# Designs tried in a protein design run: peptides against a protein of PDB entry 6TME. Part 15

Target 1, 324 residues: chain A of PDB entry 6TME
Amino acid sequence: NRLKRAYIALQAWKKAFYSDPFNTAANWVGPDVCSYKGVFCAPALDDPSVLVVAGIDLNHADIAGYLPPELGLLTDVALFHVNSNRFCGVIPKSLSKLTLMYEFDVSNNRFVGPFPTVALSWPSLKFLDIRYNDFEGKLPPEIFDKDLDAIFLNNNRFESTIPETIGKSTASVVTFAHNKFSGCIPKTIGQMKNLNEIVFIGNNLSGCLPNEIGSLNNVTVFDASSNGFVGSLPSTLSGLANVEQMDFSYNKFTGFVTDNICKLPKLSNFTFSYNFFNGEAQSCVPGSSQEKQFDDTSNCLQNRPNQKSAKECLPVVSRPVDCS
Target 2, 324 residues: chain A of PDB entry 6TME as posed
Amino acid sequence: NRLKRAYIALQAWKKAFYSDPFNTAANWVGPDVCSYKGVFCAPALDDPSVLVVAGIDLNHADIFGYLPPELGLLTDVALFHVNSNRFCGVIPKSLSKLTLMYEFDVSNNRFVGPFPTVALSWPSLKFLDIRYNDFEGKLPPEIFDKDLDAIFLNNNRFESTIPETIGKSTASVVTFAHNKFSGCIPKTIGQMKNLNEIVFIGNNLSGCLPNEIGSLNNVTVFDASSNGFVGSLPSTLSGLANVEQMDFSYNKFTGFVTDNICKLPKLSNFTFSYNFFNGEAQSCVPGSSQEKQFDDTSNCLQNRPNQKSAKECLPVVSRPVDCS

## One batch from the design tools (peptide; aimed at target 1 A177 V199 D223 E244)

Design b1_p12_1 (made by RFdiffusion4)
Pose (drawn by RFdiffusion4):
Structure b1_p12_1 (pose): chain A 324 residues (1-324), chain P 12 residues (1-12)
Amino acid sequence: as target 2 above (324 residues)
Amino acid sequence: SSGKHRNEILAS
């Protein structure tokens, strides 16, 4: 009995609810699971006459609990939204039975430990949001082999390198911000198809920017701020024909910011503050344009306000890194 | 919209 399996799964889950501030599971009684708050039923994909639990949405319920293995009985679920709860512990391996999983959002919870690799088992997975948890350790490189449209990893404790496999991703959006990733951005980044937005804010990345970034001609947001990148901006960045937001602030970049970048057509907000740039094109000057917003604070630029001192600048400016 | 997820990060 199909809905009985859903009943057992949801009752096992209610038992694990230690605190439900909004009494969200108050009506989770009896066998009519489709009437349970946050449970969403629909016709079976292969038979419109059969009723199935196809979605779970408890966004913003602030429920403290954990996900028991019995949730593996919800075999028809394709949508799972639990943003802003207090669900703790790990994602049960039994969730690999949810073979129709399409969008999985566990953002802003209390999940911990290694990357939830059960997500790799879902053949229809398109949206994966694990941001704002305590996931840590290495990132499974095979995650970029899945045909994900969106990958949100920001605000965890992930470590080590960006996988070389990133160029295989078909994602339109990828976030790595606020982890402990280290090393270089892989040269394969130029092979990412469909990429519109990539955010690296606040990691421990270094090395020079790969010239292959210039191949991302559909990118509208490229934010590499608050890392440790060195070298000059690659001249290939002129290929970012669609970039609207570009932020390289808080790095160790040196050299010249040219109009090759500052005159990009759709570029509206270009922040390169807190680096070691010793020259900039006139068109790159903040306050110079009514359409484009620039920020050059704390660089090594003559005749500009709030620059680094000459004392701090000369050691770094006179020893540029050979990107080789 | 453009910058949606980035603006969320910054706002947080």

Design b1_p12_1_s1 (made by RFdiffusion4, then SolubleMPNN; from b1_p12_1, 7 letters changed)
Fold by OpenDDE base, seed 3:
Structure b1_p12_1_s1 (fold): chain B 324 residues (1-324), chain A 12 residues (1-12)
Amino acid sequence: as target 1 above (324 residues)
Amino acid sequence: MVGEYLNEIKAE
């Protein structure tokens, strides 16, 4: 039966533990898997009279080990949360059998290899958290075809460009931070209809910011800091009616920071430091507002403190990138 | 700023 299969899977997993410092799996003995610490049973969707393993929660258990292929026997699992452990290796392809997967959190582990494409096989997946691992290679474009609420990819080793399919995403939160992504932000970004927070921090992204960013009416957090972006800030950023936190610091932006951006109605924090801006509106000056915080440090601004030298500014400011 | 948020907030 289903619980017997679960027993086989969980015992195989216990054997795959190299270290269990909190003795989390100490009670993983015997056929009553529903009593196992971190294992949660619920009535089966197809037969309410039958109990099945519906969830795993081993968050913060500091367990060292790997995910054995026998985990594919946990066919009723909808919630899989194993963050903040020391699991290594790859995500088993056998997890494709977990067709009810709804939330998958393997963040803060030691997983390696390419993007776990098995996640793409789960038709009902709504939450994907694979951040703080060592996943590498290209991000599959198909990830954004999924009806996900959140996509956490930050702090990995992903490379290549951000897929143009990003515009298809229905996610409210997407994190790309601290990877090796390169190229431009796709113009299709403006089509992300449910986006609230997007973070590009600490990649190798470049080019001009697409004007279509201004179409993200529901975005509250937009962080593109620590990249290689060039050109002026798009005037269409005035359309970000709900943006609260915006960060463009540590790039190669030039031009003038306008009133239309700094006077955004919900703007709380706007950081544009460590660029090559040669002018800013009065509304952008740090200290000009009680409710807004600005940072214009290390630009090419006149009559402002802590700016770059003329020697540093001249080569860049005199050759502005035309984003038109 | 947001980087700190990413470090502190995890799904539970």
Scores: peptide ipSAE 0.021, ipTM 0.678, DockQ to the pose 0.159
OpenDDE base, seeds 1, 2, 4, 5: peptide ipSAE 0.020, 0.018, 0.021, 0.020; ipTM 0.662, 0.635, 0.678, 0.659; seed 4 fails the geometry check

Design b1_p12_1_s2 (made by RFdiffusion4, then SolubleMPNN; from b1_p12_1 with S2V H5Y R6Y)
Fold by OpenDDE base, seed 3:
Structure b1_p12_1_s2 (fold): chain B 324 residues (1-324), chain A 12 residues (1-12)
Amino acid sequence: as target 1 above (324 residues)
Amino acid sequence: SVGKYYNEILAS
């Protein structure tokens, strides 16, 4: 039966634990898997008279181990939350059998290998959190074809370009921060209809910011700091009517920071420090507003404190990148 | 809340 399969899976997993400092699996004994700590049962969707393992929650258990292939026997699991552990290895392909997967959180572990493509096989997946791991390689473009509410990829080892399919995403939150992504932000970004928060911090992204960013009317957080972006800020950024947190610091931007950006109606914090901006509107000056915070440190601004030297500025400012 | 995940990234 389904619970017997779950028992096999859970016992295999217990055996795959190298360390269980809180003795979380201490009661994982016997066939009554529904009594196991962190295991949650519910009536099966196809037969309410049958009890099945519907969820796993081992968050913050500090368990060291790996995910054995027998976890594929947990075919009724819709919620899989194992964040803040020390699980290592790869995500088993056998998890493709978990066709009810709705929320998958393996964040803050020690997983390695390529993007877990098994996540793409789950038709009902809404939440994907793989942040704070050691996943590497290319991000599959198909990830953005999924009807996900949130996509957390930050603090991994992903490389290559951001897929053009990003515009197809319906996610409200997407994090790319602290990876090795390169290339330009795709112009299709403006097609993200539900986007509220997007974070690009600390990658190797480059090129000009696409004008299409200005179409992200629902964005409240846009952080592209610590990259290699060049050129001027797009004038279309004036379209970010709901942006509250905006950060372009630690890039190679040039040009003038305009009133239209600094006067955005919901803007709370705008950081554009550590660039090569050679001018700013009065509305962008730190201290000019009580409602907004600005940081213009380490640019090429005249009559402002803590700016770059002429020697540092001249070679960049004199050769502005034309993004038109 | 707005910025929840953003704040977590900044705190790391």
Scores: peptide ipSAE 0.466, ipTM 0.922, DockQ to the pose 0.890
OpenDDE base, seeds 1, 2, 4, 5: peptide ipSAE 0.378, 0.437, 0.394, 0.409; ipTM 0.901, 0.916, 0.905, 0.908

Design b1_p12_1_s3 (made by RFdiffusion4, then SolubleMPNN; from b1_p12_1, 6 letters changed)
Fold by OpenDDE base, seed 4:
Structure b1_p12_1_s3 (fold): chain B 324 residues (1-324), chain A 12 residues (1-12)
Amino acid sequence: as target 1 above (324 residues)
Amino acid sequence: MVGEYLNEIRAS
């Protein structure tokens, strides 16, 4: 019965393929769905004597098509990986029936529309990867109420502000990169106790960096490059005891880059180029350390190469934004 | 800086 439903779903999906260049679904014939390429069966959780479709892996199949609503019949699927295809359209709401969903990876496709809110309906979801698509609109704040290990949102068309609920996230990795997010980074960011890596690169974020970033003790990667941030770097960044990769380049930061930041114990790479910093500690100078790499290019630093002209610097440096 | 990292994750 459950496999019959899976058969209906998978055949509907095959019919929804516009192109299958690797003939991935060539063997998707007959009722034995467990033999289908990319389909993985396992004993059902509620009855180990029953075999069910537990996983889909069509990664890198370059399949063009869409996800038909019949996929909602795959009620036993916990792993859904269709990375690097050319699927288009929207994520069907019928997937709400997949209550066992644990990992959902639809990254690197051609999906459109708003955030797939069906992902919020999955109570056991731990991994969400929707990056490299064309999802648009606002990010629902409820996404960070989920007990996710990783949230990949980068390279989409999301806009508006980052929800303040971000502080509730238990994710170790969160990517916002290459969207159209605007506004400030919420102060609640400091409450992300499990955060290891966060990427804001290439958005329209602005304002001052919140001091609460310094509370991110477990962060190893912090990239806020290519935004519109202003003001000085928070002194509390000295609290990033485990940060290894830090990038603030291509912003509008001003002020002095301090020893307390550049001497962070685990810091390996610190890029603060293409800003309007008017001073840096000796410890921040590129080449000052063999263990650390710095880039201070295109700032307003005196006696350093490849800096902005006085004409470019003066109007900005003379009117520093006070974040206090 | 993180471009390669993101690509690695995607490729994995």
Scores: peptide ipSAE 0.028, ipTM 0.636, DockQ to the pose 0.183
OpenDDE base, seeds 1, 2, 3, 5: peptide ipSAE 0.021, 0.026, 0.025, 0.024; ipTM 0.581, 0.714, 0.639, 0.634; seed 1 fails the geometry check

Design b1_p12_1_s4 (made by RFdiffusion4, then SolubleMPNN; from b1_p12_1, 5 letters changed)
Fold by OpenDDE base, seed 2:
Structure b1_p12_1_s4 (fold): chain B 324 residues (1-324), chain A 12 residues (1-12)
Amino acid sequence: as target 1 above (324 residues)
Amino acid sequence: SVGSYLNEIKAS
């Protein structure tokens, strides 16, 4: 039966623990798996008279170990939350059998290897959190074909370009921060329909910002800081009617920061420091508004404090990148 | 806004 399979899986997992400092699995004894700490049972969807393991929650257990292939026997699990542990190795391919997977959170662990493609096999997945791990390699373009509400990829070792399929995403939150992504932001980004927050912090992204960013009418947070972006800020950024937090700091932007950007109606914080901007509108000057905070530090602005030297500015400002 | 994930990323 299903609970017997769950027992086999959970006992195999307990055996795969190297350390359980809080003795979380101490009561993982005997066939009554529904009494196990962090194991949650519910009536099966196909037969309400049958009790199955529907969820795992081992968050913050500081468990060291790995995920054994026997976890694939937990075929009724829809919620898998094991964040803030010390699990290592790879995500087992056998988890493809968990066809009811709805929320998958393995964040803040020590997982390695390529993107866990098994996550792409789950037809009903809505929440994917793999942040704060050591996943590496390319991001599969198929990730954005999934109807996910949230995609957390930050603080990993992902490389290569951001897939053009990003425009297909219906996620409200997408984090790319603190990886090794390179290349340009795809123009298809403007096609994201439900985007509220997107974070690109601390990658190796480059090129000009696509004009299509201005189509992100519902975005409240847009942070592209600590990359290698060049050129001027797109004039279409005036379309970001709901943006509250915007950060372009620590890039190689040039040109003029316009009123149309700094006067955005919901803008609370706009940081464009550590670039090569050679002009700004009066509305962009720090202290010009009581409702908005600006930072123009370390640019090539005239008559402003804490700017780059002429020696640093001239080579860049005299050769502006044409993004047209 | 409420629920922003930006702060936790910056704090890490």
Scores: peptide ipSAE 0.339, ipTM 0.880, DockQ to the pose 0.700
OpenDDE base, seeds 1, 3, 4, 5: peptide ipSAE 0.032, 0.026, 0.019, 0.322; ipTM 0.726, 0.698, 0.632, 0.879

Design b1_p12_2 (made by RFdiffusion4)
Pose (drawn by RFdiffusion4):
Structure b1_p12_2 (pose): chain A 324 residues (1-324), chain P 12 residues (1-12)
Amino acid sequence: as target 2 above (324 residues)
Amino acid sequence: SSGKYRNEILAS
């Protein structure tokens, strides 16, 4: 009995609810699971006459609990939204039985430990949001082999390198912000198809920017701020024909900012503050344009306000890194 | 929209 399996799964889950501030599971009684708050039923994909639990949405319920293995019984679920709860512990391996999983959002919870590799087992997975948890350790490189449209990893404790496999991703959006990733951005980044937005804010990345970034001609947001990148901006960045937001602030970049970048057509907000740039094109000057917003604070630029001192600048400016 | 997820990060 199909809905009985859903009943057992949801009752096992209610038992694990330690605190439900909004009494969200108050009506989770009896066998009519489709009437349970946050449970969403629909016709079976292969038979419109059969009723199935196809979605779970408890966004913003602030429920403290954990996900029990019995949730593996919800075999028809394709949508799972639990943003802003207090669900703790790990994602049960039994969730690999949810073979129709399409969008999985566990953002802003209390999950911990290694990357939830059960997500790799779902053949229809398109949206994976694990941001704002305590996941840590290495990132499974095979995550970029899945045909994910969106990958949100920001605000965890992930460590080590960006996988070389990143160029295989078909994602339109990827966030790595606020982890402890280290090393270089892989040269394969130029092979990412469909990429519109990629955010690296606040990691421990270094090395020079790969020239292959310039191949991302559909990118509208490229934010590599608050890392440790060195070298000059690659001249290939003129290929970012669609970039609207570009932020390289808080790095160790040196050299010139040219109009090759500052005159990009759709570029509206270009922040390169807190680096070691010793020259900039006139078109790159903040306050100079009514359409484009620039920020050059704390660089090594003559005749500009709030620059680094000459004392701090000369050691770094005179020793540029050979990107080789 | 452009910058949607970035603006969310910055706001947080």

Design b1_p12_2_s1 (made by RFdiffusion4, then SolubleMPNN; from b1_p12_2, 4 letters changed)
Fold by OpenDDE base, seed 1:
Structure b1_p12_2_s1 (fold): chain B 324 residues (1-324), chain A 12 residues (1-12)
Amino acid sequence: as target 1 above (324 residues)
Amino acid sequence: AVGKYLNEIRAS
């Protein structure tokens, strides 16, 4: 009976394909859904003697189509990976019936609409990848209340502010890059106890960086480049004991880049180019270390190459933003 | 239990 429901769902999906360049669904014929290419069966959790569809892997199939509501019949699916296709439309609300959902990857498709709130209904979700789509609107604050390991949101059309609930997230990787997020980074960011990588690249974020960033002891990658951040770098950044890649380029930062930041023990690459910094410690100078790479290009530094003109610097440097 | 693809995180 469960496989019969799966058959109905998968046949409905096949019918929803506009193009299948690799003929991935060519063998999607007949009731033996477990033999379907990209469909994986496993013993049901509630009855090991029953075989159910537990996973979908259609990654890189270049399939054009949409997700029909009948996919909600795949109630035993825990792994749903359909990245690098040309699926369009919205994520069906009927997927709320997939209560075992553990990994959901619809990245690199053509999905539109608001954040797929159906993802919030999955109690066991650990991996959420919706990057490289056309999702829009604000993020539901509840996304960060979930016990996710990875949250990929980059390359969408999300806007509004980053929810303050971000501090509640237990994710090791969170990407906001290449969206339309605005406002300040919430001070609660320092409470992200498991964070390893966070990427804010290419948004409309602004304001001062919160001092609480320095509490991210486990962060290895921190990229806040291509935004509208102002003020000085927080002195508390000296607390980033494990940061390897740090990028603050293409912002409006001012002030002095200190030794305490540039001498971070695990720092491999530190890019602070294209800002309005008016000073840097010797340890921040490119070439000062064989183990670290720095980029101080296009700031307001004296006696350094490739800096902004005095005319460009003076209006900004003379009016430093007080972040206190 | 860790999913099949959780360890295969591609670069952004």
Scores: peptide ipSAE 0.249, ipTM 0.839, DockQ to the pose 0.123
OpenDDE base, seeds 2, 3, 4, 5: peptide ipSAE 0.110, 0.128, 0.168, 0.100; ipTM 0.795, 0.811, 0.808, 0.802

Design b1_p12_2_s2 (made by RFdiffusion4, then SolubleMPNN; from b1_p12_2, 5 letters changed)
Fold by OpenDDE base, seed 4:
Structure b1_p12_2_s2 (fold): chain B 324 residues (1-324), chain A 12 residues (1-12)
Amino acid sequence: as target 1 above (324 residues)
Amino acid sequence: AVGEYLNEIKAS
């Protein structure tokens, strides 16, 4: 039966533990898997009279080990939360059998290998958190074809470009931060109809910001800091009617920071430090508003403190990148 | 602020 399969899976997993500092699996003994710590049972969706393992929550257990293939026997699991452990290896392909997967959180572990494509096989997946691991390689374009509410990819080893399919995403939160992504932000970004927060921090992204960013009417957080972006800020950024936190710091931007950006109605924090901006509107000056916080540090601004030297500025400012 | 957000781990 289903619970017997779950027993086999969970015992195989216990055997795959190298270290269990909190003795989380100490009570993982016997056939009553629903009593196991971190295992949650519920009535099956297809038969309410049958009890099945519907969820796993081993968050913050500091368990060292790996995910054995036998986990594929947990076919009724919809919630899989194992963050803040020391699990290593790869996500088993056998998890494709978990067709009810709704929330998958393996964040803050030591998983390696390519993007876990098994996640793409789950038809009902809404939440994917694989951040703070060692996943590497290309991000599959198909990830953004999924009807996900949130996509957490930050703090991994992903490389190559951000897929153009990003515009198809219905996610409200997407994080790319602290990877090795390169290339430009796709112009299709403006098609992300439900986007509230997007973070690109600490990648190797480059080129000009696409004008289509200004179409992100619902975005409240936009962070593109610590990349290699060039050119001027798009004038279309004036369309970010709901942006509260905006960060373009630590790039190679040039040009003038305009009133239309700094006077955005919901803007509370705008950081554009450590660039090569050669001018800013009065509304962008730190201290100009009590309601908004600005940081213009380490640019090429005249009559402002903590700016780059003329020697540093002149070679860049004199050769602005034309994004048109 | 965003850095703190990225470091936020869902509590069990």
Scores: peptide ipSAE 0.019, ipTM 0.549, DockQ to the pose 0.175
OpenDDE base, seeds 1, 2, 3, 5: peptide ipSAE 0.019, 0.018, 0.019, 0.019; ipTM 0.527, 0.545, 0.555, 0.527

Design b1_p12_2_s3 (made by RFdiffusion4, then SolubleMPNN; from b1_p12_2 with S2V R6L L10K)
Fold by OpenDDE base, seed 2:
Structure b1_p12_2_s3 (fold): chain B 324 residues (1-324), chain A 12 residues (1-12)
Amino acid sequence: as target 1 above (324 residues)
Amino acid sequence: SVGKYLNEIKAS
């Protein structure tokens, strides 16, 4: 009975294909769905004697089409990997019936519409990858209430602010890059206890960096480049004991880059170019270390090459933002 | 590896 439902779902999906360049679904014929290319069966969790469709892997199939509502009949699917295709439309709400969903990867497709809130209905979800699509609108705060290991949101059309619930996230990696997020980074960010990598590249974020960033003891990658951040770098950044890659380039930061930041013990690459910094410690100077790479290009530093003109610097440097 | 996701983003 479960395999019959799966057959209905998969045949409906095949009909929803506009193009299948590699003939991936060529063998999607007949009731034996477990033999279908990209379809994986396993014993059901509730009855080991029953075989069910537990996974879909159509990665890199370049299939054009959409996800029909009948996919909701695949109630035993825990792994859904369909990245690097040309699927369009929205994620069907009928997928709420897939209560065993564990890994959901629809990255590198042509999906549109708001955040797929159906993903929030899956109680066991651990991996969410929706990057490289055209999802838009607000990010629901509830995403960070889920016990996700990884959250990939980059290269979409999300806007509005980053939810304050971010501090509740247990994810090791979170990507916000190349969206339209605005506002400040929430102070609650310091509560992310398992965070290793966070990327904010290429948004419209602004304001001062919260001091609480310094509480991210396990962070190895912190990239906030290409935004509108202002003020000085928080002194608490000296607490980033495990940071290796740090990038604050292409912002509007001012003030002095201190020894405490540039001497971080595991720091290998620190880029703070294209800002309005008016001073740096000797330890921050490019070439000062063989073990660390620094870039101080296009700031307001004295006696350094490739800096901004006095005309460009004066209006900003003379009006430093007080983040206190 | 450290920075693999960062590298993917920067390379795209």
Scores: peptide ipSAE 0.525, ipTM 0.947, DockQ to the pose 0.913
OpenDDE base, seeds 1, 3, 4, 5: peptide ipSAE 0.050, 0.027, 0.073, 0.022; ipTM 0.758, 0.702, 0.768, 0.680

Design b1_p12_2_s4 (made by RFdiffusion4, then SolubleMPNN; from b1_p12_2, 5 letters changed)
Fold by OpenDDE base, seed 3:
Structure b1_p12_2_s4 (fold): chain B 324 residues (1-324), chain A 12 residues (1-12)
Amino acid sequence: as target 1 above (324 residues)
Amino acid sequence: MVGEYLNEIKAS
C-alpha cells in the first residue's frame, strides 16, 4: 500500500519531467519503485517488515520539470536530495505530509516564489539547502526556531531584514550570501550557541556591527563583505577566539583596526579592504606575519599602498558614524 | 574568500 502510493507519486513526477538528459527516469517503470534509479527504500520506522521509499537522490541529473503535488504521497521520505537540476515552480505544500523529512536539498534549481514555508512544518528537519534558486520575499522568523544543523539560503532573492530570531538558531553553518537582505545584523546574533560559519556576503546590510558578535566563541568563518556596514569594528571582536577567516571588505567601515582584532589567536585570513579605515595597528599590516594574511587595500590609511584618494576619504572619515 | 565554499554542493 505504501509502495503503491509511492508509485503514484513517482509516476506523476516522471510525467512532470520536461527533460531528462541522462535518462535517469528511464527505468521508472512498473510497481517495483525500489528499483527506480535515485529511489532508495528502507524498512519503515513503524513496521520493520514493511519496505518504504525513504530517500530520493536525483543530484546532478540536470532534469527539467516541476514538483507535482502528488509528491505528498511519499510520506516515508526522510532524505530528499535533488540538487543541480532544472526544476522550476514552487515547492508543493503537499510535502507537509512528509513528516519524517530530515534532509531537504533543492539547491541549484530554478525554484521561485516565497520561502517554502512547508519546510517549517517538518518537525525533524536538520538540514535545509535552498541555495542557488530564485526564492524571494521575507525570510520567515520561524526558520530559526527549527533545530537545524545547517541553513543554506545563499544566492536567492530574499529581501527585508534578518529576523531577530536568528539568536535561537542551533545551526553550525548559516549562509545569507548573495541575497537582498537589508537593515542591521540583529544583536541576538551573539546567542547562536553552535555557530561555526556565517556568511553575509553580497547583501544590502547596513548599520553598525553589533557588539554581540564577539560572543560567538565557536565561529571559525565570519564573512560580512560586500554590504553597507558603517562605523568602527566592535572592540568585542577580540572575543572571537576561534575565528580563522574574517572578511569585512567592501563596506563603509571607519576608524582604527586594532591589535586586539589582528592578533586573534586562530586568525589566518583577515580582509578589511575597500573601506574607509583611517588607521591600523602594526599587527594588521599585510606581510607583518607569516602565519596570517591581511588585506588593507583601498582604505584611508596613511603610508600604505593602494589607498583611496584624499578626495574620496575626507568626506567619510571626517564624519564617522558613532556606533555607541 | 568563501566563494568556493558557497559553490560547493553536498554530495550525499
Scores: peptide ipSAE 0.022, ipTM 0.604, DockQ to the pose 0.166
OpenDDE base, seeds 1, 2, 4, 5: peptide ipSAE 0.018, 0.019, 0.017, 0.022; ipTM 0.633, 0.648, 0.617, 0.616

